# Ledger of designs, part 235: peptides against a protein of PDB entry 6GMG

Target 1, 331 residues: chain A of PDB entry 6GMG
Amino acid sequence: DSDDRVTPPAEPLDRMPDPYRPSYGRAETVVNNYIRKWQQVYSHRDGRKQQMTEEQREWLSYGCVGVTWVNSGQYPTNRLAFASFDEDRFKNELKNGRPRSGETRAEFEGRVAKESFDEEKGFQRAREVASVMNRALENAHDESAYLDNLKKELANGNDALRNEDARSPFYSALRNTPSFKERNGGNHDPSRMKAVIYSKHFWSGQDRSSSADKRKYGDPDAFRPAPGTGLVDMSRDRNIPRSPTSPGEGFVNFDYGWFGAQTEADADKTVWTHGNHYHAPNGSLGAMHVYESKFRNWSEGYSDFDRGAYVITFIPKSWNTAPDKVKQGWP

## One batch from the design tools (peptide; made by RFdiffusion4, then SolubleMPNN)

Design b2_p18_6_s1 (from b2_p18_6, 10 letters changed)
Fold by OpenDDE base, seed 3:
Structure b2_p18_6_s1 (fold): chain B 331 residues (1-331), chain A 18 residues (1-18)
Amino acid sequence: as target 1 above (331 residues)
Amino acid sequence: MERLTGEAANKVTNYALS
């Protein structure tokens, strides 16, 4: 239960990490050792290395979401989310495909829908939008200038996002970022901020009013990206896990992966940082582990989830939680 | 999104990757 969660202890600022361990093509370490790495590599504010605060360690202790939380500076709101869905593939497979042996019709449709999402294209869309936003931020010293720049960039690219409402998550994301308003953050200066990306895996069949089959096998129509923009309406994501298909089966509610602002053009070479569960060293779950996975390992996900979204948020440029290059593991 | 309690935090286990 919640009482099992423990905040990892402070690590000395000068303590170097122990080597990470390989785990199915990814680098793995215990949360305390990640804190050591974080302090050496990602903790810098205005170029100065910082000890992870008690508050930050508490955030981190929540598991995969904690990794994104500590690096983004806020609990994920997931409002500005992107994905890519191949409608033609979906329709074609439903029409011409058939359920596997022992697969129900609902299970077949859920699987086909899941497979119709393209994680790489979804990620690329988020990167494209983040790039546009970063260009709009670069020389904008107030929000009005940022918004004007953003609209111009979208118009030049004939991007459907130009038609979004001014209060949409797309245009309101910056102003709704706490670190943007902080004196030691953006200080209301867009040019001090940069767009960053994280990913969330979750279950589509979360509607309690829907059929049991959708809750068990997925809702093929849920959480699809809007045509043209790629935006996913995340308002109905309530962190409800997949329903069990057999007695005793249980699923996890979500997974989060931190990408930040890596400049590696090859998606397959990008590194995603995530955790397995909340830190419970004295509980049944055990100590939290942190993983640094390549895109293939991250995007594959688990059977617990049939949706992947790539979310944009913002951090101050003075933070080093989203460097251009992320090295997997230690050393 | 609302902050989750420790009980509601993710409990992902290590799966074998293909």
Scores: peptide ipSAE 0.027, ipTM 0.705, DockQ to the pose 0.061
Fold by OpenDDE base, seed 4:
Structure b2_p18_6_s1 (fold): chain B 331 residues (1-331), chain A 18 residues (1-18)
Amino acid sequence: as target 1 above (331 residues)
Amino acid sequence: MERLTGEAANKVTNYALS
């Protein structure tokens, strides 16, 4: 079925998008029309709009991850991930709550763990860290200056991230960003880069050595954020989907949502861009569609997933894939 | 993390699920 994936054709640079369609509180369009919008709104390099390249269109064709891929400029590594987990709520519900009618103990524990994650607080933590990083990037013309600034900012805020190892994803993220090293990107100048955010939904029960119940209903102990920092160890995320609980049931492996660098202070008003599946116009899945969802719609997720992470990466300031304001739909 | 293959792409067919 994956062989049905097709790279969307090129769209003329000056072609305007057709109107988006409202769908379940979202703005929705076919991938070809998103390319048109992207070229008009997000494609700008140094203030000049660009036609989406064949390579970029191929990245985009992979679905939800493709949206993040084309806008961030690299395949997601997910190394700098944040979340928020309410340990007190989790313990209290396990102690004082009980399984619903027909719910097994494993189902109950998995559900309680899922519900103990606070998506809004996780998102806010990522935004907080991104803001600190952006201040550290400002007027830093080499990596050493950036790191010094970052440590100072963290110290001023008494942030636990200041205690991370020098080789941690937190401190190494910038140097490991390809666009930072590119002549037309950062050119090794941190002040030419900015922090951006995307989100990943995935399944906690990915350990094949664990119980079948954990694979079916979730692993309550997996992918929790570290206290103080909010960092999530994503090293064990291997894009393994939830195990079926009944014959014929199947789940998808992940979902990605692109936020970028919106300045909207109200989380509920932020716009998240994501795709439904890989582009298969002549296959059973059909053409890829792109959705622009408010945070409420995005953060709800699906039963396929019991974890959400908010990830920080970097793009050149000269790119317009992460503008201050994102408009939902078209026009 | 492993790089996505065509078979590993998201296969959500609708957004009615919530």
Scores: peptide ipSAE 0.027, ipTM 0.705, DockQ to the pose 0.079
Fold by OpenDDE base, seed 1:
Structure b2_p18_6_s1 (fold): chain B 331 residues (1-331), chain A 18 residues (1-18)
Amino acid sequence: as target 1 above (331 residues)
Amino acid sequence: MERLTGEAANKVTNYALS
């Protein structure tokens, strides 16, 4: 079915979007119309609107990951990921709780682990770290200055991230960002960059050497954040979907949601942009649709996933793909 | 993380979102 993927055609730069439609409490539109909105609202480079390039349209056509891809400027690497896990809740529920009717022990443990993650706290941690990074970037004109500023900021806040190794994704993320090195991007000047956030939903039970139960119901010990830092080791995320628990059942491998750099303090009012599937207007899946969801809708996820991570990356300040305010839908 | 192949990169939702 992947052979049915089509790159959406170019849209005239000055074409205004058609109205979005409500869909399950979120704003929805077809990918072509999102391109129109993107060109009007998010395409600006140094304040000038840009037509979405063929390359960008191709990236976008991949679905949910495409939305994050086109707005971040690179395929997600997911190296700098944060989450929040309530260990006490987990232990207490395992000790004092019991499986529901018809629920296996493995299913119970997987569910309890999933429920012990706090999406809102994970998101807030990522926002906190992004703010620290942005302060470190503000007046740094080389990477060395950025790193020094970052260490000072972390020390002032008594943040456990100050103890991370220099080679950690936390410290290496900027230098590994292609747009940082681009002439029309950061041009190796940290002060021209800003931290942005996206989210990934995925399955914990991806280890093929583990039990079938973990693959079907989740691995309670996998992808937990490190204490103090909130960092999640994403090295074992191989985009493997949940294993079927019954004949004919199938699960999706991941979902991505783009947040950017919104300044709305209330998490519930933040807007997350994501796609349903790759663009296949002439195939069985049909045209790709783009959704702008509130945090509640995004963070709920699906039964396909038992983990949510909030990832930090960087984009040039000259890009408008991560504005302070995102308006849901159109007009 | 490297770029995924077309099949691996493309999400196919099992849920009605519209």
Scores: peptide ipSAE 0.027, ipTM 0.704, DockQ to the pose 0.089
Fold by OpenDDE base, seed 5:
Structure b2_p18_6_s1 (fold): chain B 331 residues (1-331), chain A 18 residues (1-18)
Amino acid sequence: as target 1 above (331 residues)
Amino acid sequence: MERLTGEAANKVTNYALS
């Protein structure tokens, strides 16, 4: 499926990007131009610009997931994911609503479930947790200190996450981050790390043992956040796309958007970086394009997906892939 | 260092976003 994927060529370190193309709240450019921007803006290690390595360019070439991959330093595992689901809305709509004309019961339930997720609140929860983690990371020079700080922070806020098992993705996320253990990364020092956020859009109806209707129209019960914590069990996300509802129809398996650690308080002004597909300049798909979208553009998603999760991971503070402010486009 | 990875997959959509 990705046999025609090509690794973008290297760009000179000092090459400036060409202007991005603005379109409906997005800024768009070809992948090589994004590499140029990345080298100028996001490549810094300990304040020094770096040329994107061949390995990083290869990661990037995978498309939307590649953007998150190159900026987070690892392929997304999606273990520490958050969302917000309005159970009352869901129940009320199911009870008092009815299928639209031509809409099956399964379509109706799937749609209602999709609409019961609040992307903004999910994002807000992730940011809240990331902030707690960042406070816990501060001045913690070993994992034990970090975990103790984290528990204290959670207790102070009466956060349900304090009741999570020690082996949960929430508490194990840091130690399972490769860059945390790297000499030039965290070097096992939590205070050298910071929490970052990315988002994944995907399909709920991935259970092959479930009904065809759920695979076509969504599984209303799948990938809901746990009450109180907002944690989503992502273990059943196997990157399976939505099943076609008509001949010739096809859907893609996921979309990833990179947020990082922007400090912009207004969610609507945050910038999300993502790609359209893997880089295939000589193939039918063409060259990969990178988009920098505002939250409204990102969170809108596509009909391919009925779930959105906001995932926390960690990167070294020495990296500049998650700056406080992201400027959309170029210049 | 060995990196952690998920299932190998990529997005193949060609949405016209401009």
Scores: peptide ipSAE 0.028, ipTM 0.682, DockQ to the pose 0.092

Design b2_p18_6_s2 (from b2_p18_6, 9 letters changed)
Fold by OpenDDE base, seed 3:
Structure b2_p18_6_s2 (fold): chain B 331 residues (1-331), chain A 18 residues (1-18)
Amino acid sequence: as target 1 above (331 residues)
Amino acid sequence: MERLTGEKANLVTSYAQS
């Protein structure tokens, strides 16, 4: 945390947002204006608008992760993460490709690994799994029924996830969701919950025992999805940023993008909501801004990151933080 | 594309997967 962080003030429930500002294909606004939009569009519990609580505003103030935090209801654990990696492309490029002018071998290998991830396929895998989970949730009124349904769905699809251990993040994710156990949430009823998706961008070279080159240019072997399942072991993600490659250079530790449960089939038309940094209106960083980006803008990421994971969690169906349709910007 | 800047929150650093 930072001493400069400030919790945004409350906004009246009936206050309408000001127009968002377009920027490079995305819509941008200051955090307080996002709160206004959130209260009008996403705040509904059981169909009733809610003022964003002080606790929720505090969560939001933490930046990009705050957007996912306030909408998912919990700090991201990132345990159920998916990605897609083209092993053949990686091997072929390493064998037949060559470093660019001025590019070191380590930099070349890191770049090739980064480029061997397919963000769209990773996102699609997460959506596929979320759909399976939602089918399993729909008619299940206890966890046992949910798990039975889930196993049946996976068997029918010959999905490798059927081989995961019962204690794996895949099967334990629901029971480990606080809102599932809350009386006003799931109340231990799976049919009251739905799967939602967010994305995390982060750095692969986080192992301090590895070479400096891996910390600077990426670890080509780190955070790859398991074959068949697409699951990424996120246990080694410690929110460590990329190491500087030159004096004075600095990188941020992660970026989070909230997707929720949009039903838009075209990935390119989906909207991702994220923030730039923690809210520090009186500090050097300035006020937090919230961005609503199309998939191409989100998935492009930044040089700070060489990995993208798509994570599944759950929220109560009574929440409107993950609607079927998300409109970019305001109005 | 506009590059985002600034520090990010680190309330929870990592989780062990079971």
Scores: peptide ipSAE 0.035, ipTM 0.719, DockQ to the pose 0.139
Fold by OpenDDE base, seed 2:
Structure b2_p18_6_s2 (fold): chain B 331 residues (1-331), chain A 18 residues (1-18)
Amino acid sequence: as target 1 above (331 residues)
Amino acid sequence: MERLTGEKANLVTSYAQS
């Protein structure tokens, strides 16, 4: 029950975090301690540490999405999403593969579809696009200049994104970013902004008009990336969880992981920050915990989800919520 | 991989629809 959610109290600006605890190859801490770390490491605006505001603490209290929310500065819209899908593998497995013992046809198809997504390639695509965008932003002092630069970069790379409509999320993402328009943010100057990445895990079988089997085992045709661009249409993602396959079974609606703008070339060494659930210290769920996971741990996901997308958004360069290097845990 | 300890419950209403 979301009614048990509590906003974590303020932490003194100078309070240092307690050490994180190892958990299944991840670094784990309680939300209040993450706030302490956040204030020491990620809170900087124009080089000055900031206390996490009440509003930011409230955002954070929502769990995994809260981590992305507080670091990106806005609730995730998920419009500019990328993934990688091996269509040949999917077709081949459907044709030549067989359901496992006790596996229904629908379950088999859903599983094969899930396994046909490549999280690493999806992440790489997002990083590639983010790099292109960052180059386009660097010397652009208005949106028109940014868009022109972007088109040129795409043309030089023979990228299929060059064929996207001007109204597509790809070209409209910057203008639709609130912090871009803020006086203390981008102030309508693209060169003050940088591209950042987060990831969302979710369920494909969200169409209520579809078969119960698709809702239980996944919709093999849903949320596939467009060929060439890697863009995923996220418009049908309504945060609907997987349907139970047995009595008493329950699934969560999504998971979010914050990557930011790490420059580590090895995907396996990148750190993803996420939460387990909303903060309910007096409820059955308990206090919210924050996890810093390596890519392998993040990308593995959970049975709750059969889709992963890597989303690009923008933050002001003056923010330190997306540093070049992220250290796992504390110290 | 073993699921994280504790109940993972990321149930949040979409603010984008408001």
Scores: peptide ipSAE 0.030, ipTM 0.719, DockQ to the pose 0.241
Fold by OpenDDE base, seed 1:
Structure b2_p18_6_s2 (fold): chain B 331 residues (1-331), chain A 18 residues (1-18)
Amino acid sequence: as target 1 above (331 residues)
Amino acid sequence: MERLTGEKANLVTSYAQS
């Protein structure tokens, strides 16, 4: 029960983490130990370690979204999202493929659509765009300069994003970032900010006016990226979970994974940080655990979800919640 | 859009592999 959520207690600033537990290529620890690691590694503001505040600990306690929340500094809005979809594969498989034994037509179409998304290419697109944005942020001391730089960068690369409306999440994302406006954050100076990435897993069949089959097996046409840009319209994502296909079956509504701004070129070697559930040490779910997973482990997702989006937001460069290198586990 | 959190998600992560 959600009423069992507890905010983890404060950890001494100089307390070192206990060793993480390896699990199937992942590193796992309880939330209070993650706080210890976070304070040692990720808490730095202007190079100085910080104790995780009560507010930050409360954010973290909300589970999978909490990890992204505490590291990005804001609750995820998911407005600037990217994915990659192979339209040709989708059409060919629908035409030439067949449902598996016991698989309905709707289930087949939903599965084929899910499999037509390329998580690695989606992630790569987000990284590409983040890189362009970071170049545009450099030496830009007001939003106008940033936007001008961004348009120039896009033109040089012949990127379709250059045709987006000025009100698009792509162009408005920086100005809509609270930390950009904060005195101890960006202080309205784009050059003090950097682009970061997180990922969301969710269900495509969220339209309650659609068929039950779409709600159970996915909507093959929903949340596809726009050609050229890779942008996903997330406006219809209302955090509605997959509908049960059998009695007793239940699905969760989303999962979040934090990447930040790692510079590792090999996607398979990147580390994604995520949580299992809200912190309920005295409840049925138990204490929250934090996982540091490789990309293959993260991108695999669960049957609860048939979409994965890679989202760009911004944090101040003075924060160390998105370092260029992330070490899995402890020590 | 309603702001939903892990409290409502009730995500339970299992990494056990068979």
Scores: peptide ipSAE 0.030, ipTM 0.701, DockQ to the pose 0.070; fails the geometry check
Fold by OpenDDE base, seed 5:
Structure b2_p18_6_s2 (fold): chain B 331 residues (1-331), chain A 18 residues (1-18)
Amino acid sequence: as target 1 above (331 residues)
Amino acid sequence: MERLTGEKANLVTSYAQS
């Protein structure tokens, strides 16, 4: 019940966080304590700490998506999404494999499809593209220059993204970023922006016109990345959760993890920040908790989801919500 | 896109159980 959602109170700018609690490779804390950390570490605008505004606290209070929201500066649109799917593995497993005991054919196919996605390669692709974009941004002082640079970079790498339409989310992502247009943000100067990454976990079986089996066990054909580009058409993602397979079973609509622009080359050492649910300190769900997870913890996901996408957006370089290094927990 | 919230009650617990 979203009606129980409460905006976390303001924290003094100089209040230090309490220690995070380690749990299964994650660092966990209550949302108010995350705000304290955020103000100390991520709040900087032009090198100066900022108190998290009421608006930002409101965004954050939405849970997992709130973490990405407050750090990216906008509600996730998920338009520029990447994934990696092993088509050969999928075909081979379908052909040569068989359902497990008690597993239906639909369940088998859904599982095989899920297992054919490679989260690490998907993440790698997003990082690769983000790197290309960052190079294109570096000395571009208008969008035209950025686009020209981007096309050149793609051509040099023989990247299939060079064939995308000019109206593609790939090319339109920057111009559609609110912070790019803000005076204290990009101010329409691409060189003041940088590419950042977040991830979304969601359910493939969202098509109401499809079979019940697909809604229960996944749609093997849905949300696959395009060959060559790795782009995922997210237009059909409507935040519909997995359908219950038994009475009383319920699934979550999505999960979001914030990566930002970490430079750690080892994917396993990257830190992903996410929340468990909306902040409801007086409700049944309780206070929102924020987790800083290693990639292994994040990418494992839950049975609620059979898709993972890695999304690129942009933030001003003046923001410190996406630092090169993210330290897990506190201190 | 509709602005929705996550509803997972306890990610850590879910992680441990999976």
Scores: peptide ipSAE 0.025, ipTM 0.686, DockQ to the pose 0.063

